# Peptides against a protein of PDB entry 3HTU: the designs that were tried, part 54

Target 1, 75 residues: chain A of PDB entry 3HTU
Amino acid sequence: RRPEEWGKLIYQWVSRSGQNNSVFTLYELTNGEDTEDEEFHGLDEATLLRALQALQQEHKAEIITVSDGRGVKFF

## One batch from the design tools (peptide; made by RFdiffusion4, then SolubleMPNN)

Design b2_p20_6_s3 (from b2_p20_6, 10 letters changed)
Fold by OpenDDE base, seed 1:
Structure b2_p20_6_s3 (fold): chain B 75 residues (1-75), chain A 20 residues (1-20)
Amino acid sequence: as target 1 above (75 residues)
Amino acid sequence: MVTQEDIELLKKKLEELKKK
């Protein structure tokens, strides 16, 4: 899958689960219990980041960087 | 738009993750 395709899957999950406007760590998206049944569970962080960057270009997400790591907010 | 509250929430989540 291309990053844009991964982004679509991730955003669909966020939307369907009613978690728009929520903040996530990158870890909980790919390693958390809430996404165990999702196709993107276990996705490597590099590919995840590219997927989120694709969503960011569409103004559907914003990647947040703080001292202890990164996360993302979906819109 | 990302708010300061969003940032604080992220920091909290990252701290919890750090404890694992």
Scores: peptide ipSAE 0.745, ipTM 0.927, DockQ to the pose 0.887
Fold by OpenDDE base, seed 3:
Parts: C-alpha cells; structure tokens; sequence
Structure b2_p20_6_s3 (fold): chain B 75 residues (1-75), chain A 20 residues (1-20)
C-alpha cells in the first residue's frame, strides 16, 4: 500500500470509532489496544508518518512534535 | 488547529508510555 492508502484506512477508523478525543500518540495508533483489529496495526513508524503526512496535506491531520515524542490530531 | 490543551494531553500520554 502507498502512504496515502494507509492514511485513508487510518482516517476511516478515526472517523468511525466514535471517539471524543482526536489526539493520539503514534504508538497508540499502531500498537494500542483500540486498533488491534485494524489493518494498520503493527505498521512501522516510518510508513505511518508518511501516511499521516499525506493526511496533513489534505488538512485532515496535524502532526505534533514535543520533547518526549510525537503525536497527531485528526480533524 | 492544535491547541495548548491538545499539546498537554499529548505530553501526558507520552509520559504514560515512558512508565510502561
């Protein structure tokens, strides 16, 4: 899959999950309990980042970097 | 738009990961 294709799958999950919080660590997206049944579970961080960058270009996400790591907010 | 609250929440989550 291309990064933008992974991004589509991730965004679909976010949109349908019914969660009130749109901020995630990168780890919880690919290694968390909530995504265990998703195709993108276990996705390597490099590919995940490219997928999120594709969503960012579409204004559907914003990658956040702090001293202790990275996360993302979905819109 | 990312808010300060979003950033604080992320920091909190990252700290929890460190403790595991």
Amino acid sequence: as target 1 above (75 residues)
Amino acid sequence: MVTQEDIELLKKKLEELKKK
Scores: peptide ipSAE 0.742, ipTM 0.926, DockQ to the pose 0.799
Fold by OpenDDE base, seed 5:
Structure b2_p20_6_s3 (fold): chain B 75 residues (1-75), chain A 20 residues (1-20)
Amino acid sequence: as target 1 above (75 residues)
Amino acid sequence: MVTQEDIELLKKKLEELKKK
């Protein structure tokens, strides 16, 4: 899958679960309990980041970087 | 847009993650 395709799957999950406007760490998206049944569970961080960057270009997400790591807010 | 509240929540989550 291309990053854009991964982004679509991730955003669909966020929307279906009613978690728009929620903030996630990158880790909990791919390693968290809430996404264990999702196809993107276990996705490598580099690919995840590219997927989120694709969503960011569509104004569906914003990647947040702080000193202790990165996260994302979905819209 | 990302708010200060969002940033604080993220920082909290990252701190919890670091403790694992």
Scores: peptide ipSAE 0.745, ipTM 0.927, DockQ to the pose 0.862
Fold by OpenDDE base, seed 2:
Structure b2_p20_6_s3 (fold): chain B 75 residues (1-75), chain A 20 residues (1-20)
Amino acid sequence: as target 1 above (75 residues)
Amino acid sequence: MVTQEDIELLKKKLEELKKK
């Protein structure tokens, strides 16, 4: 899959999950219990980042960088 | 738009992850 295709799958999950918050660590997206049944679970961080960057170009997400790591907010 | 509250939430999550 291309990064844009992964981004689409991730965004669809976020939109349908019904979660109260839209802020995630990169780890919980691909390694967390909440996404164990998703196709993107276990996705390498490099590909994940490219997928999120594709969503960012579409104004559907913003990658957040802090001292202890990175995360993302979905819109 | 990412707010300061969003950033603090992320920091909290990362700290919890770091402790595991």
Scores: peptide ipSAE 0.742, ipTM 0.926, DockQ to the pose 0.788

Design b2_p20_6_s4 (from b2_p20_6, 10 letters changed)
Fold by OpenDDE base, seed 1:
Structure b2_p20_6_s4 (fold): chain B 75 residues (1-75), chain A 20 residues (1-20)
Amino acid sequence: as target 1 above (75 residues)
Amino acid sequence: MVTEEDIELLKERLEELKKK
């Protein structure tokens, strides 16, 4: 899959999951219990980042960088 | 738009991961 395709799958999950928080750590998206049944579970961080960057170009997400790591907010 | 509250929430979640 291309990064854009991964981004689509991730965003679809975010839209349908009904999560109470729109902010995620990168680890939660690919290694968390909430995504165990999703196709993108276990996705390497480099590919995940590219997928999120694709969503960012569409203004559907914003990658956040802090001292202890990175996360993302979905819109 | 990412708010300061979003940043603090992320930091809290990252701190929880560090404890694992």
Scores: peptide ipSAE 0.677, ipTM 0.905, DockQ to the pose 0.774
Fold by OpenDDE base, seed 5:
Structure b2_p20_6_s4 (fold): chain B 75 residues (1-75), chain A 20 residues (1-20)
Amino acid sequence: as target 1 above (75 residues)
Amino acid sequence: MVTEEDIELLKERLEELKKK
């Protein structure tokens, strides 16, 4: 899959899951318990980042970088 | 738009991960 395709799958999950918290660490998305049944579970972080960057271009997400790591907010 | 509250929340989550 291309990054944009992964992004679509991720965003679909975010949308249908009704998460109370729209902020995630990158680790939570690919290694968290809540995404164990998703196709993108286990996705390498580099590919995940590219997927999120694709969503960011569409203004559907914003990647956040802090000293202890990275995360993302979905819109 | 990412707010300060969002950043604080993220930092909390990252801190939790560090404890694992």
Scores: peptide ipSAE 0.680, ipTM 0.906, DockQ to the pose 0.755
Fold by OpenDDE base, seed 3:
Structure b2_p20_6_s4 (fold): chain B 75 residues (1-75), chain A 20 residues (1-20)
Amino acid sequence: as target 1 above (75 residues)
Amino acid sequence: MVTEEDIELLKERLEELKKK
């Protein structure tokens, strides 16, 4: 799959998950319990980042960088 | 738009990951 295709799958999950919090660590998206049954579970961080960057271009997400790591907010 | 609260929340989660 291309990064933008992964981005689509991730965004679809976020949109339908019904979660109140739209902020995630990158680890939570690919290694968290909540995404265990999703196709993108286990996705390498490099590909994940590219997928999120694709969503960012569409203003559907914003990657957040802090001293201890990175996360993302979905819109 | 990312808020200050969003950033603080992220920091807390990242700190928890470090403990694992």
Scores: peptide ipSAE 0.677, ipTM 0.905, DockQ to the pose 0.798
Fold by OpenDDE base, seed 2:
Order: sequence, then structure tokens, then C-alpha cells
Structure b2_p20_6_s4 (fold): chain B 75 residues (1-75), chain A 20 residues (1-20)
Amino acid sequence: as target 1 above (75 residues)
Amino acid sequence: MVTEEDIELLKERLEELKKK
């Protein structure tokens, strides 16, 4: 899959999952219990970042970098 | 828009992750 395709899958999950929080750590997205049944579970971080960057270009997400790691906010 | 509250929330989550 291309990064844009992964981004689409991730965003679809965010939009329909019923989550009350819009901010995630990268680890939560690919290694958390909430996404165990999703195709993008276990996705490597490099590919995940490219997918999120694609969403960022579409103004659907913003990657956040802090001292202890990275996360993302979905819009 | 990412707010200061969003950043603090993320930091909290990352700290919890680090403790695992």
C-alpha cells in the first residue's frame, strides 16, 4: 500500500471508531489494543509517518513532536 | 489547530508509555 492508502485507512478508523480523544501517540495507533483488529496494526513507524504526512497535507492531521516522542492530532 | 492542552495530553501519554 502507498502512504496515502494507509492514511485513508487510519483516518477512516479515527472517524468511525467512536473515540473521544483526537490526540494519539504513534505507538497507540499501531501497537495499542484499540487498533488490534485494524489492517494498520503493526505498521512500521516509518510508513506510519509517511501516511500521517499525507493526511497532514490534506489538513486532516497534524504531527506533534515533543521531547519524549511524537503523536498526532486528527481533524 | 494543536493547542497547549493537546501537547500536555500527549506528554502525559508518552510518559505513561515510557513507564511500561
Scores: peptide ipSAE 0.676, ipTM 0.905, DockQ to the pose 0.784

Design b2_p20_7_s1 (from b2_p20_7, 8 letters changed)
Fold by OpenDDE base, seed 2:
Structure b2_p20_7_s1 (fold): chain B 75 residues (1-75), chain A 20 residues (1-20)
Amino acid sequence: as target 1 above (75 residues)
Amino acid sequence: MVTEEDLEKLREKLEKLKAE
């Protein structure tokens, strides 16, 4: 899959899930319990980042960088 | 737009992850 395709899958999960918060760490998206049944679970961080960057270009996400790591907010 | 509250939530998650 291309990064854009992964981004679509991730965004669909975010949109359809009953999540109360829109902020995630990169780790919990691909390694967390909440996404164990998703196709993107286990996705390498490099590909994940590219997928999120694709969503960012579409104004559907914003990658956040803080001192202790990175995360993302979905819109 | 990412708010200060969003940043705090992220920091908390990252701290928990680091502690694991």
Scores: peptide ipSAE 0.712, ipTM 0.914, DockQ to the pose 0.762
Fold by OpenDDE base, seed 1:
Structure b2_p20_7_s1 (fold): chain B 75 residues (1-75), chain A 20 residues (1-20)
Amino acid sequence: as target 1 above (75 residues)
Amino acid sequence: MVTEEDLEKLREKLEKLKAE
């Protein structure tokens, strides 16, 4: 899958689960209990970032960087 | 738009993850 395709899957999960406008760590998206049944579970961080960057270009997400790590907010 | 509250929530999650 291309990054934008992964982004679509991730965003669909966020939307369907009613978690828009929520903040996530990168870890919980791919390694968390809430996404165990999702196709993107276990996705490597590099590919995840590319997927999120694709969503960011569409203004559907914003990658956040703080001192202790990174996360993302979905819109 | 990312708010200060969003940043706080993220920091809390990251701290929790770090503590695990």
Scores: peptide ipSAE 0.714, ipTM 0.914, DockQ to the pose 0.880
Fold by OpenDDE base, seed 3:
Structure b2_p20_7_s1 (fold): chain B 75 residues (1-75), chain A 20 residues (1-20)
Amino acid sequence: as target 1 above (75 residues)
Amino acid sequence: MVTEEDLEKLREKLEKLKAE
């Protein structure tokens, strides 16, 4: 799959999850319990970042960098 | 738009992750 295809799958999950919090760590997206049944579970971070960058170009996400690490907010 | 509240939530998540 291309990064933008992964991005689509991730965003679909976010949209359907019904979660109140739209902020995630990168780790919980691919290694968390909530995504264990998703196709993108276990996705390498490099590919994940490219997927999120694709979503960012569509204004559907924003990658966040703080001192303790990185995360993403979905819109 | 990312708010200060969003940043706080992220920092909390990262701290929990670090503590694992």
Scores: peptide ipSAE 0.713, ipTM 0.914, DockQ to the pose 0.761
Fold by OpenDDE base, seed 4:
Structure b2_p20_7_s1 (fold): chain B 75 residues (1-75), chain A 20 residues (1-20)
Amino acid sequence: as target 1 above (75 residues)
Amino acid sequence: MVTEEDLEKLREKLEKLKAE
């Protein structure tokens, strides 16, 4: 899958689960319990980041970088 | 727009992960 395709899957999950405007760590998106049944579970961080960057271009997400790591907010 | 509250929530989550 292309990053854009992964982004779509991720965003669909966020939307369907009613978690828009929520903040996630990159880890919990791909390794968390809440996404165990999602196709993007286990996705490598590099690919995840590219997927999120694609969403960011669409103003559907904003990647956040703080001292302790990275996360993302979905819109 | 990412708010300060969003950042705080993220920091808390990251701290929890770090503590594991």
Scores: peptide ipSAE 0.717, ipTM 0.915, DockQ to the pose 0.859

Design b2_p20_7_s2 (from b2_p20_7, 9 letters changed)
Fold by OpenDDE base, seed 2:
Structure b2_p20_7_s2 (fold): chain B 75 residues (1-75), chain A 20 residues (1-20)
Amino acid sequence: as target 1 above (75 residues)
Amino acid sequence: MVTQEDLEKLRKKLEKLKAE
């Protein structure tokens, strides 16, 4: 799959899930319990980042960088 | 737009991951 395709899958999950917040760490998206049944679970961080960057270009996400790591907010 | 609250939520999550 291309990064854009992964981004679509991730965004669909975020949109359809019952999440109360739109902020995630990169780790919980691919390694967390909440996404164990998703196709993108286990996705390498490099590909994940590219997928999120694709969503960012579409104004559907914003990658956040803080001192202790990175995360993302979905819109 | 990412708010200060969003940043705090993220920081808390990252601290939990980092915690040993």
Scores: peptide ipSAE 0.722, ipTM 0.915, DockQ to the pose 0.738
Fold by OpenDDE base, seed 3:
Structure b2_p20_7_s2 (fold): chain B 75 residues (1-75), chain A 20 residues (1-20)
Amino acid sequence: as target 1 above (75 residues)
Amino acid sequence: MVTQEDLEKLRKKLEKLKAE
């Protein structure tokens, strides 16, 4: 799959998850309990970042960098 | 738009992850 295709799958999950919090760590997206049944579970971080960057271009996400690590907010 | 509250939420999540 291309990064933008992964991004689509991730965003679809976020949209359907019904979660109130739109902020995630990168780790919980690919290694968390909530995504164990998703196709993108276990996705390498490099590919994940490219997927999120694709979503960023569509204004559907924003990658956040703080001192303790990185995360993402979905819109 | 990412707010200060969003940043605080993220930092909290990252601290929990670090503590694992």
Scores: peptide ipSAE 0.719, ipTM 0.916, DockQ to the pose 0.763
Fold by OpenDDE base, seed 4:
Structure b2_p20_7_s2 (fold): chain B 75 residues (1-75), chain A 20 residues (1-20)
Amino acid sequence: as target 1 above (75 residues)
Amino acid sequence: MVTQEDLEKLRKKLEKLKAE
């Protein structure tokens, strides 16, 4: 899958689960319990970032970088 | 727009992960 395709899957999950405007760590998106049944579970961080960057271009997400790591807010 | 509250939530989550 292309990053854009992964982004779509991720965003669909966020939307369907009613978690828009929520903040996630990158880890919990791909390794968390809440996404165990999602196709993007286990996705490598590099690909995840590219997917999120694609969403960011669409103003559907904003990647956040802090001292302790990275996360993302979905809109 | 990412708010200060969003940042605090993220930091809290990251701290929990680090503590594990």
Scores: peptide ipSAE 0.724, ipTM 0.918, DockQ to the pose 0.857
Fold by OpenDDE base, seed 1:
Structure b2_p20_7_s2 (fold): chain B 75 residues (1-75), chain A 20 residues (1-20)
Amino acid sequence: as target 1 above (75 residues)
Amino acid sequence: MVTQEDLEKLRKKLEKLKAE
């Protein structure tokens, strides 16, 4: 899958689960219990970032960087 | 738009992960 395709899957999960406008760590998106049944579970961080960057270009997400790590907010 | 509250929520989550 291309990054934008992964982004679509991730965003669909966020939307369907009613978690828009929520903040996530990158870890919980791919390694958390809430996404165990999702196709993107276990996705490597590099690919995840590319997927999120694709969503960011569409203004559907914003990658956040703080001192202790990175996360993302979905819109 | 990312708010200050969003940043605090993220920091809290990251601290939790670090503690695990």
Scores: peptide ipSAE 0.722, ipTM 0.917, DockQ to the pose 0.878

Design b2_p20_7_s3 (from b2_p20_7, 10 letters changed)
Fold by OpenDDE base, seed 2:
Structure b2_p20_7_s3 (fold): chain B 75 residues (1-75), chain A 20 residues (1-20)
Amino acid sequence: as target 1 above (75 residues)
Amino acid sequence: MVTEEDLKKLRERLEKLKKE
């Protein structure tokens, strides 16, 4: 899959999951309990980052960097 | 737009992962 295709799958999950929080760590997106049944679970961080960057270009996400690591907010 | 509350939540989650 292309990064854009991964981004689509991730965004679809975010949109359909009904979660009240739109902020995630990169780790919990691909290694967390909530995404265990998703195709993107276990996705390597490099590919995940490219997928999120694709969403960012579409104004559907913003990658966040803090001292302890990175996360993302979905819109 | 990313808010200060968003950053606070993210930092808290990252700290939890760090302790694991």
Scores: peptide ipSAE 0.676, ipTM 0.896, DockQ to the pose 0.774
Fold by OpenDDE base, seed 1:
Structure b2_p20_7_s3 (fold): chain B 75 residues (1-75), chain A 20 residues (1-20)
Amino acid sequence: as target 1 above (75 residues)
Amino acid sequence: MVTEEDLKKLRERLEKLKKE
């Protein structure tokens, strides 16, 4: 899959999951319990970042960098 | 837009992961 395709799958999950918090650590998205049944579970971080960058171009996400690591907010 | 509350939530979860 291309990064854009991964981004689409991730965003679809975010949209339908019904979770209250739209902020995630990168680890939660690919290694968390909540995504165990998703196709993008176990996705390497480099590919994940490219997928999220594609979503950023569409204003659907913003990658966040803090002192202890990175995360993402979905819109 | 990312808010200060968003950053707080992210930092809290990152700290939790660091301790695991």
Scores: peptide ipSAE 0.676, ipTM 0.897, DockQ to the pose 0.806
Fold by OpenDDE base, seed 4:
Structure b2_p20_7_s3 (fold): chain B 75 residues (1-75), chain A 20 residues (1-20)
Amino acid sequence: as target 1 above (75 residues)
Amino acid sequence: MVTEEDLKKLRERLEKLKKE
């Protein structure tokens, strides 16, 4: 899959799952229990980042970098 | 727009992961 395709899957999950909090760490998106049934579970972080960057270009997400790691806010 | 509350939540989550 292309990064854009991964981004679509991720965003679909965010939209459909009814998550109260739209802020995620990158780790919990691919390694958390909440996404165990998703195809993007286990996705390497590099590919995840590219997927999120694609969403960011569409203004559907914003990647957040802090001292202890990275996360993302979905819009 | 990412708010300070968003950052707070993210930091808290990251710290939890760090402690694991």
Scores: peptide ipSAE 0.681, ipTM 0.899, DockQ to the pose 0.766
Fold by OpenDDE base, seed 3:
Structure b2_p20_7_s3 (fold): chain B 75 residues (1-75), chain A 20 residues (1-20)
Amino acid sequence: as target 1 above (75 residues)
Amino acid sequence: MVTEEDLKKLRERLEKLKKE
């Protein structure tokens, strides 16, 4: 899959999951319990980042960088 | 846009992961 295709899958999950919070760490998206049954579980961080960057271009996400790591907010 | 509350939540999540 291309990064933008991964982005679509991730965003679909976010949209359908009914999450109260729209902020995630990069780790919990691909390694967390909430995504264990998703196709993107276990996705390498480099590909994940490119997927999220594709979503950023669509104004569907914003990657956040703080001292302790990175995350993303979905819109 | 990302708010200060969003940043707070993210930092809290990151700290939680560090403790696992």
Scores: peptide ipSAE 0.676, ipTM 0.897, DockQ to the pose 0.761

Design b2_p20_7_s4 (from b2_p20_7, 8 letters changed)
Fold by OpenDDE base, seed 4:
Structure b2_p20_7_s4 (fold): chain B 75 residues (1-75), chain A 20 residues (1-20)
Amino acid sequence: as target 1 above (75 residues)
Amino acid sequence: MVTEEDLELLRKKLEELKKK
């Protein structure tokens, strides 16, 4: 899958689960219990980041960088 | 827009990860 395709799947999950405007760590998106049944569970962080960057270009997400790591807010 | 509350939540989540 292309990053944009992964982004679509991720955003669909966020939207369908009613978690728009929620903040996630990158880890919990791909390794958390809440996404265990999703196709993107277990996705490598590099690919995840590219997917989120695609969403960011669409103003559907904002990647957040703090001292202890990165996260993302979905819109 | 990312708020200060968003940042605080993220920081807390990341700290919890560090504890594992």
Scores: peptide ipSAE 0.730, ipTM 0.923, DockQ to the pose 0.863
Fold by OpenDDE base, seed 1:
Parts: sequence; C-alpha cells; structure tokens
Structure b2_p20_7_s4 (fold): chain B 75 residues (1-75), chain A 20 residues (1-20)
Amino acid sequence: as target 1 above (75 residues)
Amino acid sequence: MVTEEDLELLRKKLEELKKK
C-alpha cells in the first residue's frame, strides 16, 4: 500500500470510531489495543508517518512534536 | 487547530509510554 492508502484506512478508523479531534501517540495507533483488529496495526513508524503526512496535506491531521515524542491530531 | 489541551494530553500519553 502507498502512504496515501494507509492514511485513508487510518482516517476511516478514526471517523468510524468517533475519535475525530482526538490526539494520539504514534505508538497507540499501530500498537494499541484499540487498533488490534485494524489492517494498519503493526505498521512501521516510518510508513505511518508518511501516511499521516499525506493526511496532513489534506488538512485531515496535524502531526505534533513535543519534547517526549510525536503524536497526531485528526480533524 | 491544535490546542494547549491537546498538547497536554499528548504529553501525558507519552509519559505513560515512558513508564513501560
């Protein structure tokens, strides 16, 4: 899958689960219990980041960087 | 728009990860 395709799957999950406008760590998106049944569970962080960057270009997400790491907010 | 509350929540989540 291309990053854009992964982004679509991730955003669909966020939308279906009613978690728009929520903040996530990168870890909980791919390694958390809430996404265990999703196709993107276990996705490597590099590919995840590219997927989120694709969503960011569409103004559907914003990648956040703080001192202890990165996260993302979906819109 | 990312708010200060969003940042605080993210920091909290990241701190919890550090404890693992």
Scores: peptide ipSAE 0.730, ipTM 0.923, DockQ to the pose 0.881
Fold by OpenDDE base, seed 3:
Parts: C-alpha cells; sequence; structure tokens
Structure b2_p20_7_s4 (fold): chain B 75 residues (1-75), chain A 20 residues (1-20)
C-alpha cells in the first residue's frame, strides 16, 4: 500500500471509532490495544509518518512534536 | 488547531510509554 492509502485506512478508523480524544501517540496507533484488529496495526513508524503526512496535506491531521516524542491530532 | 490541553495530554501519554 502507498502511504496515502494507509492514511485513508487510519482516518477511517478514527472517524468511525467514536472516540472523544483526537490526540494519539504514534505508538498507540500501530501498537495499541484499540487498533489490534486493524490492518495498520504493526505498521512501521516510517510508513506511518508518511501516511500521516499525507493526511496533514489534506488538513485531516496535524503531527505534533514535544520533548518526549511525537503524536498526531485528527480533524 | 492544536491546543495546550492537547499538548498536555500527549505529554502524559508519552510519559506513560517511558515507564514501560
Amino acid sequence: as target 1 above (75 residues)
Amino acid sequence: MVTEEDLELLRKKLEELKKK
């Protein structure tokens, strides 16, 4: 799959999950319990980042960097 | 738009990961 295709799958999950929190660590997206049954579970961080960057171009996500690591907010 | 509350939540999550 291309990064933008992964981005689509991730965004679809976020949109349909019904979660109140739109902020995630990169780890919990690919290694968390909540995404265990998703196709993108276990996705390498490099590909994940490219997928999120594709969503960012569409203004559907914003990658966040803090002192202890990175995360993402979905819109 | 990312808020200060968003940042605090992210920092908290990342701290928990460090403990693992």
Scores: peptide ipSAE 0.725, ipTM 0.921, DockQ to the pose 0.818
Fold by OpenDDE base, seed 2:
Structure b2_p20_7_s4 (fold): chain B 75 residues (1-75), chain A 20 residues (1-20)
Amino acid sequence: as target 1 above (75 residues)
Amino acid sequence: MVTEEDLELLRKKLEELKKK
């Protein structure tokens, strides 16, 4: 899958689960219990970041960097 | 828009993750 395709799957999950405007760590998106049944569970961080960057270009997400790591907010 | 509350929540989550 291309990053844009992964981004679509991730965003669809966020929307279906009613978690728009929520903040996630990158870890909980791909390794958390809440996404265990999703195709993107276990996705490597590099590919995840590219997927989120694609969503960011579409103004559907914003990648956040703080002192202890990164996360993302979906819109 | 990312708010200060969003940032604080993220920091909290990352600290919890760090302690595992």
Scores: peptide ipSAE 0.727, ipTM 0.922, DockQ to the pose 0.906

Design b2_p20_8_s1 (from b2_p20_8, 15 letters changed)
Fold by OpenDDE base, seed 1:
Structure b2_p20_8_s1 (fold): chain B 75 residues (1-75), chain A 20 residues (1-20)
Amino acid sequence: as target 1 above (75 residues)
Amino acid sequence: SKEKREELKKKIEEKAKELE
């Protein structure tokens, strides 16, 4: 899958899963318990980042960077 | 570690609020 395609899957999960939290660490998205049954679980961080960057271009997400790492807020 | 990830999450959440 292309990063954009992964982004679509991730955003669909965010929008339809009923999850209350819209802010995630990158680890939560690919290694968290909440996404264990999702296709993007286990996705490498590099590809994940590209997927999120694609969503960011669509104004569907904002990648947040702090000293200890990165996360994302979905819109 | 789990603890560090939780701390990171809090930092991310705080930063996210600043975006609003």
Scores: peptide ipSAE 0.688, ipTM 0.918, DockQ to the pose 0.833
Fold by OpenDDE base, seed 3:
Structure b2_p20_8_s1 (fold): chain B 75 residues (1-75), chain A 20 residues (1-20)
Amino acid sequence: as target 1 above (75 residues)
Amino acid sequence: SKEKREELKKKIEEKAKELE
């Protein structure tokens, strides 16, 4: 799958899962318990980042960087 | 570690609030 395709799958999960918090660490998205049944579970961080960057271009997400790592906020 | 991931999450959430 292309990064854009992964982004679509991720966003579909976010929009349909009824999450009370739209902020995630990158680890939570690919290794968290909440995404165990999703196709993107286990996705490598490099590909994940590219997928999120694609969503960011569409104003559907914003990648957040702090001293110890990165996360993402979905819109 | 799990604890470090939780600390990271907290920092991400704090940063996210600044974006609002």
Scores: peptide ipSAE 0.682, ipTM 0.916, DockQ to the pose 0.877
Fold by OpenDDE base, seed 2:
Structure b2_p20_8_s1 (fold): chain B 75 residues (1-75), chain A 20 residues (1-20)
Amino acid sequence: as target 1 above (75 residues)
Amino acid sequence: SKEKREELKKKIEEKAKELE
């Protein structure tokens, strides 16, 4: 899958899963219990970042960087 | 570790609010 395709899958999950929060650590998205049944679970961080960057270009997400790691906010 | 991940989550949440 292309990064844009992964981004689409991730965003679809965010939009339809009824999550209370729209902010996630990268770990939560690919290694968390909440996404165990999703196709993107286990996705490598490099590919995940590219997927999120694609969403960011579409103004659907914003990658957040702090001293100890990265996360993302979905819109 | 789990503790470090939780701390990271809090930092990300705080920064997310700053971006609003």
Scores: peptide ipSAE 0.682, ipTM 0.916, DockQ to the pose 0.873
Fold by OpenDDE base, seed 4:
Structure b2_p20_8_s1 (fold): chain B 75 residues (1-75), chain A 20 residues (1-20)
Amino acid sequence: as target 1 above (75 residues)
Amino acid sequence: SKEKREELKKKIEEKAKELE
């Protein structure tokens, strides 16, 4: 899958899962219990980042960078 | 570690609020 395709899958999950909090660490998205049954579970961070960057271009997400790592806020 | 991940999450959440 292309990064854009991964981004689509991720955003679909966010939109349909009824999440109360739209903020995630990258680890939560690919290694968390909440996404264990999703196709993108286990996705490598490099590909995940590219997927999120694609969503960011569409203003559907914003990647958040702090000193200890990265996360994302979905819109 | 789990602790480190939780701390990271907190930092990200705090920064995310700045985007509001």
Scores: peptide ipSAE 0.688, ipTM 0.918, DockQ to the pose 0.864

